# Peptides against a protein of PDB entry 5KEZ: the designs that were tried, part 92

Target 1, 320 residues: chain A of PDB entry 5KEZ
Amino acid sequence: NVAIYNPFRPWWERYQPVSYKLCTRSGNEDEFRNMVTRCNNVGVRIYVDAVINHMCGNAVSAGTSSTCGSYFNPGSRDFPAVPYSGWDFNDGKCKTGSGDIENYNDATQVRDCRLTGLLDLALEKDYVRSKIAEYMNHLIDIGVAGFRLDASKHMWPGDIKAILDKLHNLNSNWFPAGSKPFIYQEVIDLGGEPIKSSDYFGNGRVTEFKYGAKLGTVIRKWNGEKMSYLKNWGEGWGFVPSDRALVFVDNHDNQRGHGAGGASILTFWDARLYKMAVGFMLAHPYGFTRVMSSYRWPRQFQNGNDVNDWVGPPNNNGVI

## One batch from the design tools (peptide; made by RFdiffusion4, then SolubleMPNN)

Design b2_p16_1_s4 (from b2_p16_1, 14 letters changed)
Fold by OpenDDE base, seed 2:
Structure b2_p16_1_s4 (fold): chain B 320 residues (1-320), chain A 16 residues (1-16)
Amino acid sequence: as target 1 above (320 residues)
Amino acid sequence: SEFEERYREGIKLEYE
């Protein structure tokens, strides 16, 4: 991915890929392979956060300022380490003046235009699908168990399916023969927008962002909410079917006051309430549960916003 | 949603 130095190595640089090389702040491919092997050998499975909707931002300077030293040029859409070129992006498909998503009530914009300037891959192309599949299959062959698909809301479900159909079975050294990768898709659906979580059920599980938002409201006792109302927690609260849901109290985005859920989201900053929420989630038989492991950072609020929300995990001069 | 738009706008400002 791109190496950002202003601010100094923010967490979000990881979501701006310039190649599919396993060479980042977390380590090189050999170190990753070693970690996967050690984890699998003790029954701990690895799921990769796969960034496949886009490459880096269109405004990032061209050059070799990347975690693996690969050259890239956002202006000309050149990513030779893949390789991608101008033919592999949706520039001509997006009809907005800026090239960015301008109206989230327009499903076509949401999927065909750039997410906050991030160069949008033409996932309708078999070439692009194959490059992504090769990346994911490389990980499968190493021994990962599945994937979180980042920014799935911004990809057409059919394009995702086409990629998934190219995936290998899991590595038989650790998984039963014929095992398929576990897939969960990040889709923010709190209602009121045209794109629905149900559009993605055919590809795997989806993130249920209503879960953390509503649970936070209940635990905080906002609007007269009571714990007794959780008797029919799950589908009874309008959530997606349990077998399609991946649930969580918080994630890295809304932990920073961003994304779905707003101020209702509980985090480790409110330790007592957070423990209550996580405990309830783990005890209640709805959805596939995900527990957050995070870190403290020096928050500085200005006008209600943390100006240090970019801060990444503890590191040694940028190396995690 | 309005909330999502504000979130995405914030990310955009960080990227540029």
Scores: peptide ipSAE 0.033, ipTM 0.746, DockQ to the pose 0.130; fails the geometry check
Fold by OpenDDE base, seed 5:
Structure b2_p16_1_s4 (fold): chain B 320 residues (1-320), chain A 16 residues (1-16)
Amino acid sequence: as target 1 above (320 residues)
Amino acid sequence: SEFEERYREGIKLEYE
């Protein structure tokens, strides 16, 4: 991915890929393979956060400032390490003046335009699908168990399916023959927008952001809500079907005060309430649960926003 | 939504 130095190596640089090389601040491919093997050997499965909707930001300077040193040129849409070219992006499809998503009530914009300047891949193209599938298949062959599909809301469900249909069965060294990768898709659906979580049920599980938001409200005793109201927690609260739900109290986005959930989201900053929420989540049968493991950073609020929300994991001058 | 908009703003591409 792109190496960003202003701010200094933020967490979100990880979501600006320039290649599908397994070469990042977390380690190289050999180290990753070693980790996957060691984890699988003790029954711990690895699920990769796959960034396949886009490449890096359009405003990033061309060059080799990337975690693996690969050259890239956002201006010309040149990513030779893949390779991608200008033919592999949705620039011509997006009809907004900026090329970015301008209206989230326009599903076409959400899918075909750039997410905050991130170069939007033309996932309708078999070539692009194949390159992504090759990346994911390489990971599958290494021994990963599945994927979180980043920014799934911004991809057409059919394009996702086309990619998934190209995927190998899981590595038989650790998984039963014929096993399929576990897929869960990041889709923010709190209602009020045209893209729905149900659009993606056919591809796998989806994130249920209503879960953390509503649970936070209840645990905080906001709006007169009571714990007893949780007796029909899950589908009874309007959440997606349990077998399609990936649930969580918080994630890296809403932990930072942005993303879906707002102020109701409980985090480790609210230790007691957070423990209550996580305990409840783990005890309740609804959905597939995900527990957050994070870190502290020097929060600095200005006008209600943490100006240090970019701070990434603990590191030594950029080295993790 | 306002929540998603905040998320999008969280990717500080404007600082690059």
Scores: peptide ipSAE 0.037, ipTM 0.757, DockQ to the pose 0.123; fails the geometry check
Fold by OpenDDE base, seed 1:
Structure b2_p16_1_s4 (fold): chain B 320 residues (1-320), chain A 16 residues (1-16)
Amino acid sequence: as target 1 above (320 residues)
Amino acid sequence: SEFEERYREGIKLEYE
């Protein structure tokens, strides 16, 4: 991915790919392979956060300032390490003046325009689908068990399906023959927008962001809400079907206070309430649960916003 | 959503 130095190596640089090489601040491919093997050998499965909607930001300077040293040129849409060119992006499909998403009530903008300047891949193209599938299949062959599909809201469900149809069965060294990768899609659907979680049910599970948002309000006792109201927790609260839901109390986005769920989201910063929420989630049968493992950063609030919400995870490798 | 947009806009401003 792109190496961002201002601010200094933020967490979100990981979501600005310039290649599909497994070479980041988290480690290289050999180290990743080693981890996957060690984990699989003791029954711990690995699911990869796959960034397949986009490449890096359009405003990033061209060059080799990337975690694996690959050359890239956002201005000309050149990513030779893949390779991608100008033909592989949705620049011509997006009809907004800026080229960015300007209206989330327009589904075509949400899917065909750039998410905050991130170069939007033309997933309708078989070439692009194949390059992504090759990346994911490489991971499957290494031994991963599945994927979180980042920014699925910004991809057409049919395009995702086309990619998934190209995926191999899981590695038979650790999984039964014919096993398919576990897929869950990040779709932020809190209601009020045209894109719905149900659009993606055919591809796999979907993140239920209403879960953390609503649970937060209940645990915080906002608006007079009580724990007893959780009697019909799940579908009874308007959530997606349990067998399509991936649930969580917080994620890396909304724990920083401005993501889906807003201020209701409970995090480790509110330790007692957070433990209550996580405990409830793990005890309740609704959905497939995900527990967050995060880190402390030096929060600094200015005008209600944490100016240090960019701070990435601790890193001491000294290499990249 | 409003919250999503605010967050995404924040990211954009940080690297531009």
Scores: peptide ipSAE 0.033, ipTM 0.743, DockQ to the pose 0.130
Fold by OpenDDE base, seed 4:
Structure b2_p16_1_s4 (fold): chain B 320 residues (1-320), chain A 16 residues (1-16)
Amino acid sequence: as target 1 above (320 residues)
Amino acid sequence: SEFEERYREGIKLEYE
């Protein structure tokens, strides 16, 4: 991915890929392979946060400022390490003046335009699908158990399906023969927008962002809500079917206070309430649970906004 | 969502 130095190595640089090389702040491919092997050998499975909707931001300077030193040129849509070129992006498909998503009530913009300047891959193209599948299959062959598909809301479900149909079975060294990768898709659906979580049920599980948002309000006793109202927690609260839901109290985005769910989201900063929420989540049968492991950072609020919300996990001069 | 849009806009401002 892009190596960003201003601010210094933010967490979100990981979501700006320039290649599919397994060479990042966390280590090289051999180290990753070793980690996956060691984890699998003790029954710990690895699920990769796969960034397949886009490449890096269009405003990033061309060059070799990347975690694996690969050259890239956002301006010309040139990512030779893949390779991708101008033919592999939705520049011509997006009809907004800026090239970015301007209206989230327009599903075509959400899926065909750039997410905050991130170069949007043309996932309709078999070539692009195949390159992504190749990347994911490499990971599968290494021994990962599945994937979180980043920014799934911004990809057409059919395109995702086409990629998933190209995926190998899981590595038989650790998984039963014929096992399929576990797929969960990040879709932010809090209602009010045309893209629905249900659009993605055919591909795998979907993040249920209503879960953390609503649980937060209940635990905080906002709007007169009571714990007793959780008797019909799950589908009874309008959430997606349990077998399609991946649930969580917070994630890296909304943990920073301005993402999906707003101020209701509970985080480790509110330790007692957070423990209550996580405990409830783990005790309740609804959905597939995900527990957040995060870190403290030097929050600095200016005009209600944390100016340090970019800060990544503890690191040694950028190396994790 | 409004919250999503606000957050995403923030990300854009951070690297552009």
Scores: peptide ipSAE 0.036, ipTM 0.761, DockQ to the pose 0.130

Design b2_p16_2_s1 (from b2_p16_2, 11 letters changed)
Fold by OpenDDE base, seed 1:
Structure b2_p16_2_s1 (fold): chain B 320 residues (1-320), chain A 16 residues (1-16)
Amino acid sequence: as target 1 above (320 residues)
Amino acid sequence: KAAKVGAAYYIYSRHT
């Protein structure tokens, strides 16, 4: 991914790829392979957060300022380490003046325009699908069990399906022959927008962002919400079917006030209430549960916003 | 049994 130095190596640089090389501040490919092997040998499975909707921001300077040192040029859409060129992006499809998503009530913009300036890959092209599949298959062959598909809301479900159809079976050294990768898709659907979670049910599970948002209001006792209302928690609250839901109290985005959930989201900063929410989630049978493991950063609020919400995870291993 | 849906919040600004 791109190496951002202002601010200094933020967490979100990890979501700006310039190649599919396994070389980041989290480690190199050998270290990753070692971790996957050790985890699989004790029954712990690895699911990779796969960033396949886009490459880096359009405004990032060209050069070799990346975690693996790969050259890239956002201005010309040149990513030779893949390789991608100007033919592999949706610049011509997006009809907005800025080239960015401007109206989330327009499903075509949401899927064909740039997410906050991130160069949007043309996933309709078989070439692009194949390059992504090669990346994911490399991970499958290493021994990962599945994937979180980042920014799935911004990809056409059919394009995702086409990529998934190219995937190998899981590594038979650890998984039964013929096993398929576990897929869950990040789709922010709190209602009121044209893109729905149900659009993606055919590809795998979907993140249910209503879960953390609603649970937060209940635990906080906002708007007269009561714990007794949780008796029909799940589908009874208008959530997606349990067998399609991946649920969580918070994620890295809404932990910082981004994404979906707003101020209702409970985090480790509210330790007592957070433990109550996580405990409830783990005890209740609805959905596939995910527990957050995060880190502290020096929060500084100005006008209600944390100006240090960019701070990345601690790193002292010498990986650049 | 009728579904109960509370208030929701939406802010999309995770990248710079």
Scores: peptide ipSAE 0.032, ipTM 0.632, DockQ to the pose 0.073; fails the geometry check
Fold by OpenDDE base, seed 4:
Structure b2_p16_2_s1 (fold): chain B 320 residues (1-320), chain A 16 residues (1-16)
Amino acid sequence: as target 1 above (320 residues)
Amino acid sequence: KAAKVGAAYYIYSRHT
């Protein structure tokens, strides 16, 4: 991914890929392979946060300032380490003046235009699908158990399906023969927009952002909400079917007040309430649970915004 | 445009 130095190595640089090489702030491919092996050997499975909707931001300077040293040129859509070129992006498909998503009530924009300036891959192209599949298959062959698909809302479900159809079975050294990768898709669906979580059920599980948002409201006792109302928690609250849901109290985005849930989202900053929420989540049978492991950072609020929301995990001069 | 750098931009970009 792009190495960002202003601010200094933010967490979100991870979501600006310039190649599918497995060399990042966390280590190189050999180290990753070693980690996966060691984890698998003790029954701990690895799920990769796969950033396949886009490459880096369109405004990032060309060069070799990347975690793997690969050259890239956002201006010309040149990512030779893949390789991608201008033919592999949706520049011509997006009809907005800015090239970015401007209207989230337009599903076509949401999927064909750039997410906050991130160069949008033309996932309709078999070439692009294949490059992504190759990346994911490499990980599968290493021994990962599945994937979180970042920004799935911004990809056509059929394109995702086409990629998934290219995936290998899981590595038989650790998984039963014929096992398929576990897929969960990040789709922010709190209602009111044309893209629905149900659009993605065919590909795997979907993040249920209503879960954390509503649970936060209840535990905070906002709007007269009571814990007793959780008797029909899950589908009874309008959530997706349990077997399609990946549930969580918070994630890295809404922990910072971004994306979905707003102020209702409980985080470790509210330790007591957060423990209650996580405890409830783990005790309740609805959905596939994900527990957040985060960190403290020096929050600095200016005009209601944390100017340090970019701060990544504890690191040693950028190395995690 | 920098991605995922602030609440306002990120919320706008991923959710209305």
Scores: peptide ipSAE 0.038, ipTM 0.771, DockQ to the pose 0.154; fails the geometry check
Fold by OpenDDE base, seed 5:
Structure b2_p16_2_s1 (fold): chain B 320 residues (1-320), chain A 16 residues (1-16)
Amino acid sequence: as target 1 above (320 residues)
Amino acid sequence: KAAKVGAAYYIYSRHT
């Protein structure tokens, strides 16, 4: 991914890929392989946060400022480490003036235009699908158990399916023969927008962002909400079917106030309430649970916004 | 069984 130095190595640089090389601040490919092996050997499975909707931001300077030193040129859509070129992006398909998503009520924009400037891959192209599948298959062959598909809302479900159909079975050294990768798709659907979580059920599980949002409201006792109302928690609250749901109290985005749920989202900053929420989540049978492990950062609010929401995980002068 | 959907706030922002 891109290496951003202003601000200094923000967390979000990880979501701006310039290649599919396993070479980041987390380590190199050998170290990753070693980690996966060690984890698998003790029954801990690895699921990769796969950023496949886009490459880096359109405004990032060309050069070799990346975690693996790969050259890239956002301006010309040149990512030779893949390789991608201008033909592999949706610039011509997006009809907005800016090239960015301007209207989230337009599903076509949401999927064909750039997410906050992130260069949008033309996932309709078999070439692009294949390059992504190669990346994911490499990970599968290493021994990962599955994937979180980042920004799935911004990809056509059929394109995702086309990629998934290219995936190998899991590594038989650790998984039963014929095992398929576990897929969960990040889809932000709190209602009110045309793209629905149900659009993605055919590809795997989806993130149920209503879960954290509603649970936060209840535990915070907002609007007269009561714990007793959780009697029909899950589908009874309008959530996706349990077998399609990946549930969580918070994620890295909404922990920073960036995502679905807004102020209702409980985080470790509200320790007691957060523990209650996590405890409830783990005790309740609805959905596949994900527990957050995060870190503190020096929050500095200005006009209601944390100006330090970019701060990445604890590091020693950029080294993790 | 009628669905009871509680109120929730919504904000949207992603990476820069």
Scores: peptide ipSAE 0.032, ipTM 0.638, DockQ to the pose 0.069; fails the geometry check
Fold by OpenDDE base, seed 3:
Structure b2_p16_2_s1 (fold): chain B 320 residues (1-320), chain A 16 residues (1-16)
Amino acid sequence: as target 1 above (320 residues)
Amino acid sequence: KAAKVGAAYYIYSRHT
């Protein structure tokens, strides 16, 4: 991915790929393979956060400032380490003046235009699908158990399916023969927009962002909410079917005021309430649970926004 | 029992 130095090595640089090389702030491919092996050997499975909707931001300077030194040029859509070129992006398909998503009530913009400047891959192209599948299959062959598909809301469900149909079975060294990758898709659906979580049920589980948002409200006792109202928690609260839901109290986005959920989201900053929420989530049978492991950073609020929400995990001069 | 639905929530920018 891009190595960003202003601000200094933010967490979100990981979501700006310039190649599919397993060479990042966390280590090289050999180290990753070693970790996957060690984890699998003790029954801990690895699920990769796969960034496949886009490449890096359109405004990033061209050059070799990347975690593996690969050259890239956002201006010309040149990513030779893949390789991608201008033919592999949705620049001509997006009809907005900026090239970015301008109206989230327009499903076509949401899927064909750039998410906050991130160069949008033309996932309708078999070439692009194949390059992504090759990346994911490499990970499967290493021994990962599945994937979180980042920014799934911004990809057409059919394009996702086409990629998934190219995937190998899981590595038989650790998984039963014929096992398929576990897929969960990041889809932000709090209602009010045309794109729905149900659009993605056919590809795998989806993130239920209503879960953390609503649970936060209840635990905080906002708007007269009471714990007793959780009697019909899950589908009774308008959430997706349990067998399609991946649930969480917070994620890396909404604990920083990004994504979805707002101020209701409970995080480790509110330790007591957070423990209550996480405890409830783990005890309740609804959905597939995900527990967040995060870190403290020097929060600095200005006009209600944390100006340091970019701060990544503890590191040594950018190296995790 | 009728379904209980809490307050509406908003979507924020993905990255800064």
Scores: peptide ipSAE 0.035, ipTM 0.638, DockQ to the pose 0.066; fails the geometry check

